# Ledger of designs, part 5: peptides against a protein of PDB entry 5FRP

Target 1, 225 residues: chain A of PDB entry 5FRP
Amino acid sequence: VEWTESIPQIIATREDISKELNQALAKTFIDSDPRVRRTSVMIFNKVPVTEIWKNITNKAIYTSLLHLAREKHKEVRELCINTMAKFYSNSLNEIERTYQNKEIWEIIDTIPSTLYNLYYINDLNINEQVDSVIFEYLLPFEPDNDKRVHRLLTVLSHFDKKAFTSFFAFNARQIKISFAISKYIDFSKFLNNQESMSSSQGPIVMNKYNQTLQWLASGLSDSTK

## One batch from the design tools (peptide; aimed at target 1 N122 K162 A169)

Design b1_p9_5_s1 (made by RFdiffusion4, then SolubleMPNN; from b1_p9_5, 4 letters changed)
Fold by OpenDDE base, seed 5:
Structure b1_p9_5_s1 (fold): chain B 225 residues (1-225), chain A 9 residues (1-9)
Amino acid sequence: as target 1 above (225 residues)
Amino acid sequence: SFFEFFDKF
């Protein structure tokens, strides 16, 4: 809050302001107050990606953003995970790789690994969020095959060993979930038919239905927690 | 702009 109040005074002189602003901003990412950290993360959401790359030149800010993905404060962590995934996607779409921004790209290119490594925390809420940002930002649906493959290769090209392992596990899990949902639908249709339910197969299908539901439910986070 | 964002705080 106090730093934010000082920013208007800094904006008056361009180059020195940029360095000072970057230094001050770097400190806010490691502030003890989660509200300050939250506000810092929100900069990446509120400011266009092109303006971020232009004005935020301190590498420590980007590194600190990535570290907040494992932040203890739930709200800040969740915000950070969404923010960094979106920022990565926007950067890939809008920012050219140059010699001047190479060092920042080296950090940004680790975002996919950072996100996939969150699966090792083995937290259902985190897993659900990571699943969501993968589909929304990292590997979004793309009807163009060449673009889709290019994005995939870009994401994978900077994976660490753990991220690769998580990636394959994720894909395997999605296939299993898809299959389970398909079976759930089939069983539901069967059980909704009175003649089918009263048949000799009725009890068998009911058992399979319940098992499928239990399996699907076990993979879901508790929305109340 | 980036600076306009901070001016709002």
Scores: peptide ipSAE 0.021, ipTM 0.677, DockQ to the pose 0.014
OpenDDE base, seeds 1, 2, 3, 4: peptide ipSAE 0.006, 0.005, 0.012, 0.000; ipTM 0.479, 0.473, 0.607, 0.374; seed 1 fails the geometry check

Design b1_p9_5_s2 (made by RFdiffusion4, then SolubleMPNN; from b1_p9_5, 6 letters changed)
Fold by OpenDDE base, seed 2:
Structure b1_p9_5_s2 (fold): chain B 225 residues (1-225), chain A 9 residues (1-9)
Amino acid sequence: as target 1 above (225 residues)
Amino acid sequence: DWLDFFKKF
C-alpha cells in the first residue's frame, strides 16, 4: 500500500520511470490485497493523462486495469470502471496517436467494448454505473454535430460483436425510458386536475400512472444494496 | 444468450 501510494509523486517528479518500476507497478494491479489494487487504480486519477502515457510504458498495467472492471471486490471494481472510462476520454482528447504508443492505444481502444460487455453480468448496480460513465465519459453531450459524430465513430470502431449488441440494447432502452418519463408527466398532470381525476378516465389513468412508476422504479438500482 | 440480454432492455 505505502509503496503504491508514493508512485503518483514519483511519476510527477521524474521524466522517465525505470523499467523496473513499471514491472513492480504491474504487480500491484494483481496483488491479493484489494487495498493495493485500489491504490494502483487511483494512480490513474492522481496523475495527469499525459504523464501516465509518458511514464507508464508497461502494457500489462493497462491490461490489468481493464481486467479489474470484472473484479469481485465492489469498491475496486466501481473505482476501476469510473477510472478507465475517464482515462479513455482524457486520452482521446489529449494524447496523439503515434507509432511509439500504438501498443498502448490498442489496449485503450478496447475500453468501450470492455464497458459495454459489463451489461452481460446482469447486475443493476453495474448497469447503472456503466450507464453513468457512457454519458459522462464515452459519449458525453456534445453540441457540435461533427465532434459528436466523430466521437461516436471512434467509440464504435473498436467494438466487438457483444458490445454492438449492448449498444443497440442501450439505445432502445433510452427511447423506452424517455417515453415512460413523458407518459409519467402526462399522467401526473392529468391526475393533478380535480375534474380529470373525478372523470370516468380517472381510475384508468391512475392505474397507468402506477404501472409507469413501477416500471421506472424497477430499472433503478437499490442504492441501499 | 444475447437475445435474452436484449429482451431485458
Scores: peptide ipSAE 0.009, ipTM 0.459, DockQ to the pose 0.177
OpenDDE base, seeds 1, 3, 4, 5: peptide ipSAE 0.000, 0.008, 0.006, 0.006; ipTM 0.399, 0.470, 0.459, 0.399; seed 4 fails the geometry check

Design b1_p9_5_s3 (made by RFdiffusion4, then SolubleMPNN; from b1_p9_5, 6 letters changed)
Fold by OpenDDE base, seed 3:
Structure b1_p9_5_s3 (fold): chain B 225 residues (1-225), chain A 9 residues (1-9)
Amino acid sequence: as target 1 above (225 residues)
Amino acid sequence: DYLDFFKKF
């Protein structure tokens, strides 16, 4: 743990991290202690993306980072998912594609597929987190149409078949949620009117309102779990 | 249903 905690400072102070340090760092991502794995992931949050690409040259580190998205330890997994999504976005924005970094980019370009494939785990907490990182990092709001389309095409260009299936399902879910929210609002407005609530339609709308709420709630994770 | 779809996997 203490050794791994020192790595961000070493990266910040040294122009070139030795091959030996990269090899030692690679081992920390597969350490049996979740605290060591957590600290290793945190390097990607504490060090600027440009310095990561410059100093972390062992491709096994990046591969191991991606594997932690499916690890058993909840805290490390959650940290990893956020970290890799952010790292992907920052890399797209700040790192030029060169011949020298091609092998690392081949790994980084699989991050979108890695994230969309997490939906197949069928865990509500994971699904919620993946939803969040998609909107925050993978496909953020971009007012420029050309930039928005280019980002979308970049994300999709490296999708595997499973990721495409998840992508289409995700989009279909968004439409359904939007519709359900719209109906929830309509029913709420109706029920907030005393005359409407006292009408023959009052009980019918109340039932539809409750069904809509139940449907919306069923798709949300329990924050207490 | 989206949730039902992923329950199959």
Scores: peptide ipSAE 0.015, ipTM 0.515, DockQ to the pose 0.621
OpenDDE base, seeds 1, 2, 4, 5: peptide ipSAE 0.015, 0.015, 0.013, 0.011; ipTM 0.541, 0.537, 0.520, 0.544; seed 5 fails the geometry check

Design b1_p9_5_s4 (made by RFdiffusion4, then SolubleMPNN; from b1_p9_5, 3 letters changed)
Fold by OpenDDE base, seed 1:
Structure b1_p9_5_s4 (fold): chain B 225 residues (1-225), chain A 9 residues (1-9)
Amino acid sequence: as target 1 above (225 residues)
Amino acid sequence: SFFEFFEKF
């Protein structure tokens, strides 16, 4: 009888401990010390996605994680962007959608929109990072057409208007980059031929080559900054 | 575990 009476207390204690831990963790995401915020983000990288979903039940933690994508502290921001993209991908792959986790999924499903909205900051370093995480985590290479389409539709299904606009702009840019690279290669081949370089077209192609290089370079972040 | 990691802080 006494053992049975202790079970509710044990369950309550576990819930209380879990709640307290979640509350404590939630506070760390808004701590004034960037080291604390960084460490908080690292939890999502160090702990398996399944364990995160199981143990982190406070929605405020996930919301706070997303907000750190606009963090003033560069290191924390960069870490957060990579972390949230990876976490999104892992969640899609490993976490089943249930009634119990619906509220968390509603937040996680906004990660793609959150990332695409970072393009409006118009920072080259941020843009490069967002480009990277899109190809690595949001829309990775998938040989199966049905899976690719399904992933794409999943990503797009929660976009806000700004994210859609950004998405189309991104894709248009990628096409332009691809075209520019192709032209760069063609011009390079032409210029590597001495006979072609000595032709009347030589100077014209050289100019186009330089313009293409300048354009390509302007779209890349300065690795020194 | 998640908890072991968090307890270190």
Scores: peptide ipSAE 0.031, ipTM 0.754, DockQ to the pose 0.015
OpenDDE base, seeds 2, 3, 4, 5: peptide ipSAE 0.027, 0.010, 0.000, 0.026; ipTM 0.719, 0.540, 0.364, 0.708; seed 3 fails the geometry check

Design b1_p9_6 (made by RFdiffusion4)
Pose (drawn by RFdiffusion4):
Structure b1_p9_6 (pose): chain A 225 residues (1-225), chain P 9 residues (1-9)
Amino acid sequence: as target 1 above (225 residues)
Amino acid sequence: IPIPKFFEN
């Protein structure tokens, strides 16, 4: 851990080495101890994306980084999901493509599909995290009308069938959710004024709204929240 | 290809 903690500054201060470092971090990314794996993925977080792209070039680093996204260990997996997504975003907003660096890009480009494939594991927390992460770094809410799409296509550019089916299923659920929140408000407004304390639908509508709110809460990690 | 149970529900 002590050794792994020092790399970001070294990489940030010297290009003298990209050989031994690439040789070492590969082992450091698959070590038995999760602390070192965390401290390893923290590199992609602490040191700027450009210096990563310049200094570390070994194929195994990126594959291990993405590989850990499916790990049992939680603290590593979450930081991994967040990191490789923010990295994917920054790895397009700063670094162009040439004849030589494309060799590794096929990994950076399979990041969104890998991210979308996490939904298939069916975990509430992970689904929530990928949800949060995608719209934070991948498909941002800014800044304009045209580029969102221009990049959306580049995100969709490298998908497997699963990534597409999930990408669309996420979208198919959006309408049903909208049809729910809208009715949720249409039912929640029932308390604007006295419509039926026990009249028209008092004994029935309360237990439609009260039971309907559970449907939206069934997908969240903490439904009681 | 199955759709995730999360999206089914």

Design b1_p9_6_s1 (made by RFdiffusion4, then SolubleMPNN; from b1_p9_6, 4 letters changed)
Fold by OpenDDE base, seed 2:
Structure b1_p9_6_s1 (fold): chain B 225 residues (1-225), chain A 9 residues (1-9)
Amino acid sequence: as target 1 above (225 residues)
Amino acid sequence: IPIPEIFQR
């Protein structure tokens, strides 16, 4: 009989400890020191996704994580973008949608919109990082057609109007890049042939090659900056 | 604010 009366107090004490821990953690995401914010984001990379969903129940932590994608500190921002994209993908693969976690899912389902909305900052380094996390985590290569379509529909189902506009612009850019790479290969093969270079087309193809390279390079960040 | 040890392991 005595052990049964201690169980509600132990559960209540664990909930209180969990609540205090969540309140303390929520403060670390908004700390003035970038090192504290960085360490807080790293929790989502070090702890398994299933344990994050069990132990991090305060909505403000997830909301604060998403806000760090737009912070001024480059290293924390970059870490946050990779972390939230990976966390989204892992959550889709490993976390069941329940009544109890619905309110956290409402925040997590906005991660794709949050990432696609970063293209409006018009920063080349941010754009390249967002391109990378889209292919790695949001819309990874999936050979199964049904799984690939289901993932795409899931990602799009919570898009805002701005995220849809960015999505269509991204896809149109990828088609253009693919075409430019194909032309770069064709022009490179032509220019490697001495007979072709000595022809009346030689100077014309050289000019098109240079224009194609310049266009491809203009879409890349300067790795030196 | 010190990060709780549970998240440092």
Scores: peptide ipSAE 0.023, ipTM 0.624, DockQ to the pose 0.016
OpenDDE base, seeds 1, 3, 4, 5: peptide ipSAE 0.021, 0.021, 0.019, 0.019; ipTM 0.650, 0.657, 0.567, 0.635

Design b1_p9_6_s2 (made by RFdiffusion4, then SolubleMPNN; from b1_p9_6, 4 letters changed)
Fold by OpenDDE base, seed 5:
Structure b1_p9_6_s2 (fold): chain B 225 residues (1-225), chain A 9 residues (1-9)
Amino acid sequence: as target 1 above (225 residues)
Amino acid sequence: IPIPEIFLS
């Protein structure tokens, strides 16, 4: 009887402790020291996604994580972008949507929009990083058509207007890049052939090859999609 | 502010 009476108090105490820990963690994400913020972001990389969802219940932590994607400190920002993208993918794969975690999902579901909105910063390095995380985590290669479509619809379903516009712009750019790469390959094959190089088309193709390379180099550091 | 150890396990 005495044991049973202590259970509610224990539960309440644990909940309070958890709340306090979450509040303390939330403060670290807005700490003035970028090293502290970096360490806080790393928690999402080191702790399994299931444990994160279980133990981190303060919404402010998740919102703060998303805000760090636009931070001035380069290293923290880059880490955050990779972390949030991976966390999003892992969450989709491993976390069931329930009534209890609905409020957190409302935040997590905005990660794709947050990432696509980074293109408006108009920074080449950020753009390349966002490109990478899109193909690695947001819209990874999936041979199953139904799964691929479902993932795509999930990603798009929470886009704001700006993210949606950015999405189309991104896709248009990818098509252009693909075309340029295809031409690069064709020109390379041509230029590698001695007979072709000695032809009247040799100088023309060389010029086009150089223009293609210049275009690819201007927009990409890792120009293979 | 130190990060709680429970989150680093």
Scores: peptide ipSAE 0.022, ipTM 0.640, DockQ to the pose 0.017
OpenDDE base, seeds 1, 2, 3, 4: peptide ipSAE 0.021, 0.019, 0.020, 0.022; ipTM 0.639, 0.604, 0.615, 0.655

Design b1_p9_6_s3 (made by RFdiffusion4, then SolubleMPNN; from b1_p9_6, 4 letters changed)
Fold by OpenDDE base, seed 4:
Structure b1_p9_6_s3 (fold): chain B 225 residues (1-225), chain A 9 residues (1-9)
Amino acid sequence: as target 1 above (225 residues)
Amino acid sequence: IPIPEIFKK
C-alpha cells in the first residue's frame, strides 16, 4: 500500500518511469489486498492524463484497470468504473493518437464497451453508476455538433455486439423515461386540480400516477442497500 | 443478443 501511494508523486516528478517500475505497478492491480488495488486505481485519478500516458507504458496496467470494473470488492469496483470513464474522456480530449501510443489506445478504446457490458451483470448499483458515467464522461453534453458526432462515433467504433445491444436498449430506456416523466407531470397537474380529482377520472389518474412513479423508481437503486 | 434485464422493464 505505501509503495503504491508513492507512485503518483513519482509519475508527476519523473519524465521517465523505468520498465521495472511499470512492472511493479502492474502487479499492484492484481494484488490480493483490495486496499492495494484501490490505491493503484487512484493513480489514474491523481495523476494528469498526459502524465499517465507518458509514463505508464506497460499495457498490462491498462488492461488490469479495465478488469477491475468487474471486481468483487464493491468500493474498488465503483472507484474503477468512475476512474476508467473519466480517464477515457480525458484521453479523448487531451491525448493525440500517435504510432507510439497506438497499443494503449487499442485498450482505452474498449472502455465504453467495457462499461456498457456491465449492464449485463444485472446489478442495480452498477447500473446506476454506469448511467452516471455515461452522461458525465462517455457522452457528455456537447453543443458543438461536429465534436458531439465525432465523440459518439469514437465511442461506438469499438463496441462489441453486447455493448451495441446495451447501447440501443439504454437509449430506448431514456425515451421511455422521458415519456414517463411527461406523464408524471400531466398526472400531477391533474391531481393538483380539485375539480379534476372530484371527477370520475380522479381515481384512474391517481392509479396511473402511482404506477408511473413506481416504474420510475424501479430503475433506481435502493440507496439504503 | 439478449437485452440487459434493466432495459426490459
Scores: peptide ipSAE 0.466, ipTM 0.949, DockQ to the pose 0.803
OpenDDE base, seeds 1, 2, 3, 5: peptide ipSAE 0.460, 0.449, 0.452, 0.441; ipTM 0.949, 0.946, 0.947, 0.944

Design b1_p9_6_s4 (made by RFdiffusion4, then SolubleMPNN; from b1_p9_6, 4 letters changed)
Fold by OpenDDE base, seed 4:
Structure b1_p9_6_s4 (fold): chain B 225 residues (1-225), chain A 9 residues (1-9)
Amino acid sequence: as target 1 above (225 residues)
Amino acid sequence: IPIPEIFQQ
């Protein structure tokens, strides 16, 4: 009887400690020191996804994590983008959708939209990072057709209008890049043939080769910036 | 930075 009466108090105390910890953690995501914000983001990288979902119950933490994708501090932003993308993928793979976690899922399901919306910042470094996390975490290579389609539908099901537009623009860009790479290969083969280089087409192909390289390079961030 | 014990359960 006494043990049963202590259980509610122990649960309440654990909930209170958990609540206090969650409240303290929520403050660290908005701390003025970028080192504190970075540390807070790193929790999502160091703690297993199952333990995050179990112990981080304050919605404000997840919302704050997503907001750090637009952080002014480059290192914190970059860490945040990778972290949220990985966390999304891990959550889809390991976390069951329940009534109890529904409200957190409503936030987590916006991660793809949040990431695709970063393309509108028009920053090449951000674009490259978003490209990377799309292929690594959001829409990874999946040989199973049903899993691949299910993942795609899950990602798209929570897109805002801007994210959809960004998604289509991304896919159109990938097709263009693929075509440009194919042309680069064709031009390279042509230019490596001495007979072809000595032909009337030699200068024309050389010009197209240079234009193709310039176009491909223009889509990459300057590593010096 | 140490992971809080609550996340190590």
Scores: peptide ipSAE 0.022, ipTM 0.531, DockQ to the pose 0.015
OpenDDE base, seeds 1, 2, 3, 5: peptide ipSAE 0.018, 0.021, 0.017, 0.011; ipTM 0.603, 0.656, 0.590, 0.542

Design b1_p9_7 (made by RFdiffusion4)
Pose (drawn by RFdiffusion4):
Structure b1_p9_7 (pose): chain A 225 residues (1-225), chain P 9 residues (1-9)
Amino acid sequence: as target 1 above (225 residues)
Amino acid sequence: SLNEFFEEH
């Protein structure tokens, strides 16, 4: 851990080495101890994306980084998901393509598909995290009308069938969710004024709204929240 | 119920 903690500054201060470091971090990314694996993925977080793209070039680093996204260990998996997504966003907003660096890009480009494939594991927390992460770094809410789409295609550019089916299923749910929140408000407004304390639908509508709110809460990690 | 679509895959 002590050794792994020093790399970001070294990489940030010297290009003298890209050989031994690439040789070492590969082992450091698959070590038995999760502390070192965390401290390893923290590199992609602490040191700027450009110096990463310049200094570390070994194929195994990126594959291990993305590989850990499916890991049992939680603290590593979460930081991994967040990191390789923010990295994917920054790895397009700063670094162009040439004839030589494309060799590794087929990994950076399979990041969104890998991210979308996490939904298939069916974990509430992970689904929540990927949800949170995608709209934070991948498909941002800014800044304009045209580039969102221009990039959206680039995100969609490298998908497997699963990524598409899940990409679309996420969208197919959106309408059903909208049809829910809209009715949720249409039912929640019932308390604006006295419509039926026990009249028209008092004994029935309360237990439609009260039971309907559970449907939306069934997908969240903490439904009791 | 929300996970049924992904369980089938």

Design b1_p9_7_s1 (made by RFdiffusion4, then SolubleMPNN; from b1_p9_7, 6 letters changed)
Fold by OpenDDE base, seed 3:
Parts: sequence; structure tokens; C-alpha cells
Structure b1_p9_7_s1 (fold): chain B 225 residues (1-225), chain A 9 residues (1-9)
Amino acid sequence: as target 1 above (225 residues)
Amino acid sequence: DFFSFFEKL
């Protein structure tokens, strides 16, 4: 009987601890030290998505996470972009939409727009990272047609106008890259044939090959920068 | 450590 009477107090104490923890965590996302901000983002990578949704109830934490996608500190920004994309995907897969978590979902549903809006920064490193997380987390390959379409519609349903524009530009770029790669392969095959290379077309194809390579390379970031 | 607390949850 005494143990049962202590349970409400224990639950109340846990709620208080949870509230204090949330308040403390919210402050770490806006800390002046990038190491503290990095550590805060890492919580979303180390803790299962279900436990995050259960224990992190302060909406300011999620908003602050999304803001770090435009962080000036490269390491924190890169970590944040990967983290938020993965968290979005995991949330879609594992978290039900309820009345209680509606306000958090309203923030999480803006992650796709937040990511696609990073293309407007016109930074090659950011662009490559956004490309990567789109294919890995936002719009991953899914063999089931219904699931694939549902995911696509979910992602698009919360797009702002700028995100839609970026989405169409991204898709157009992918088509161009695909075409360029196809031509690169064709030219490579042609030039690998000694008879073809010695023909009157050899120099012409070599020039086209070099132009194609230059175009493809211009879209890639320097990993050393 | 803040992380140790979350690992125990």
C-alpha cells in the first residue's frame, strides 16, 4: 500500500526531471561553444527515435536543431544536416501521429523544406550533402510502389514554394548528370578502341570526352576544402 | 554527464 502511494510521487518527480532536462537541453543548442552544440545534435544520433519523441517534449529543441542546418561552423552544420534527415526518416517510419505530438510533428514536417532550401546557399559541399541525405533518408529507394509514392507525397505535402522550386531544379540536374555520365561512358568506350581512336573522329570524341569530364567535375566539391 | 543520463533512460 505504501509503495503504491509512492508511485504518483515518483511519476511526478520523473516529469519534473524530464522538464528540467528539456530546459537544460534547449540551452545547449544555442550555446556559444560549437562543441556543446555538436554534442547536443549527437543526442539525436545516439538515442532511439522513439525515446527522443518520448523524452524530448520541448518544441524549442526541435526548432533549434533545424536552425543549426545553417550553422556557420562546418562540422556542426554537416552533423546537423545528416542528423535531421535521418531523424525525419526514422520518425516517419516509427512514430505515430497523435494529438499529443502534433506540435512536434508540425516542426518535423518542415525538415524536407529546410533541407531543400539549403540549395539556395549555392555551396558545393552543402549541395553534395543535401543530395546525399535526399537519396539516403528523404526519398530512399523503395521497391514497393505504394510506399514509395506515399513517401514522396508526404515529403512534398509540406513543401514551401522555395522547396518546390529546388525540388524541380534538383530533378532536372539529376537528368543532366545521368545524360552526361551516359555520354562519358560512350566516349570512353569509343576511345578505348584503337581503331576508333585512330580514326578521323578520334580527336573530336577526345575533345567531347574532356568537356564531359570537366562538366562532371565542376559539379563535385573538393573533398580537401 | 548529460549523455550518460540519456544512455540510462
Scores: peptide ipSAE 0.014, ipTM 0.654, DockQ to the pose 0.015
OpenDDE base, seeds 1, 2, 4, 5: peptide ipSAE 0.009, 0.007, 0.005, 0.008; ipTM 0.486, 0.473, 0.461, 0.466; seeds 2, 4 fail the geometry check

Design b1_p9_7_s2 (made by RFdiffusion4, then SolubleMPNN; from b1_p9_7, 6 letters changed)
Fold by OpenDDE base, seed 2:
Structure b1_p9_7_s2 (fold): chain B 225 residues (1-225), chain A 9 residues (1-9)
Amino acid sequence: as target 1 above (225 residues)
Amino acid sequence: SWLDFFKKL
């Protein structure tokens, strides 16, 4: 009987300890030291998604994670962008929507908009990273048509107006890149043939090849920056 | 438990 009466107190104490730990963790995401912020983000990479959802119940932690996507410190920002995209994908795959986790899902459902809104910063390194996480985590290759459409609709269902604009611009760019790569290959094949290169079309194709190459290169981040 | 959570960190 005495042991049973202690269980509510132990549960209450655990809830209090859990609350205190969540409050302490929330402070680490806004710490002035970028190393502390980095370590805090790494929790989301080291701990299984199911354990994160179970133990991290303070919504301020998730809000702070999303805010770090615009962090000034490059390493912390890059880590955050990858982490939040992966966490979103894992959450969609492994976490059911319940009444108890509704408030957290309301934040997590804004991750796609948060990522697509990074294109408005107009930074080539950020753009490249956002492109990468879209293909890896947000809209990965899925051979099942129903699953692919369902994922797409889920991602789009919480888009703000700016995210939709970025989404359409991204897709239009991908089509253009695909076309340019196809033409680059065709021109390369033509120029690798000596008879074709010596023809009246040789100089014309060489010019188009160079223009295509320059256009493709202009879309790449400078690896030196 | 929180202990199990931190052991996974």
Scores: peptide ipSAE 0.038, ipTM 0.761, DockQ to the pose 0.014
OpenDDE base, seeds 1, 3, 4, 5: peptide ipSAE 0.023, 0.037, 0.030, 0.035; ipTM 0.569, 0.747, 0.729, 0.753; seed 3 fails the geometry check

Design b1_p9_7_s3 (made by RFdiffusion4, then SolubleMPNN; from b1_p9_7, 5 letters changed)
Fold by OpenDDE base, seed 2:
Structure b1_p9_7_s3 (fold): chain B 225 residues (1-225), chain A 9 residues (1-9)
Amino acid sequence: as target 1 above (225 residues)
Amino acid sequence: DYFEFFEKL
């Protein structure tokens, strides 16, 4: 733990990190202690993306980071998912593609596919987190149409077949949720009108309102679990 | 699975 906690400072102060340090760091991502793995993931959050790309040259570190997205330890997994999504976005914005960094980019370009494949675990907490990182980091709000399309094409260009299927399902769900929210608003407005509630449609709309609420709630994680 | 859940919604 203490050794791994010193790594961000070493990366920030040294222009070149030795091969031995990279090899030692690679081992911390597969350490049996979840605290060591957590601290290792935190390096990617504490060090600027440009310094990570410059100093972390061992491809096994990046591969191991991606594997932690499926880790059993909840805290390490959650941290890893946020970290890899943010790191992907920052890398797209700040790191040029060169011949020298090609092998690392081949790994980083699989991050979107890795994240979309987490939906197959069928865990509501994981699903919510993946939803969040898609909107925050993978496909952020971009008012420029050309930039938005370019980002989308970049994200999709390295998808596996399963990630494409997840992507289409995600988009279909967004449309359904949008429709359900619109209906919830319409039903709420109707039920807030006393004349409408006293009409023959009152009980029918109340039932549809309750069904819409149950449907919306079923897609949300229990924040208490 | 995840997709079966969304097909049932």
Scores: peptide ipSAE 0.021, ipTM 0.576, DockQ to the pose 0.181
OpenDDE base, seeds 1, 3, 4, 5: peptide ipSAE 0.021, 0.020, 0.022, 0.018; ipTM 0.579, 0.580, 0.584, 0.573; seed 4 fails the geometry check

Design b1_p9_7_s4 (made by RFdiffusion4, then SolubleMPNN; from b1_p9_7, 7 letters changed)
Fold by OpenDDE base, seed 4:
Structure b1_p9_7_s4 (fold): chain B 225 residues (1-225), chain A 9 residues (1-9)
Amino acid sequence: as target 1 above (225 residues)
Amino acid sequence: DWLDFFKSL
């Protein structure tokens, strides 16, 4: 009997401790020190997704995580972008949608839009990172057609108008890149043949090859900057 | 220090 009476108190105490912890954690995401913000983001990388959903119940933490994707501090921003994309994917795979977690899911479901909206910053480094996390986490390779389609529909279902615009622009760019790579290969094969290179077409193909390379390179971030 | 707190987690 005494043990049963202590359970509500323990649960209440744990809830209170959990609430205080959540409130404290929420403050760290908006701390003026980028190291504190970075460490806060790292929680989402170090703790299993199931444990995060169980223990982090303050909506403000998730909202703040998403806001860090637009942070001025490069390292924190980059970490946040990778973290939120991975967290989104893991959540879709491992977390069931329930009535209790609905409000958190409403925030998490905006991650794809948040990421696609980063293209409007017009930064090549950000664009490259967003490209990477899309293929790694948002829309990963999935051999099961039903799962792949379901994931795609899930990602798109919460897009705002700007995210849709970015999505279509992204896809159009990917097609162009694919075409350019194909042409690069064709030109490379042509130029690798000595007879072809010495032909009247040699200089023409060389010029096209160089233009193709310049175009491909212009879309890449400078890793040295 | 919040950093120490998070290292303890």
Scores: peptide ipSAE 0.033, ipTM 0.766, DockQ to the pose 0.016
OpenDDE base, seeds 1, 2, 3, 5: peptide ipSAE 0.028, 0.007, 0.030, 0.031; ipTM 0.571, 0.421, 0.749, 0.756

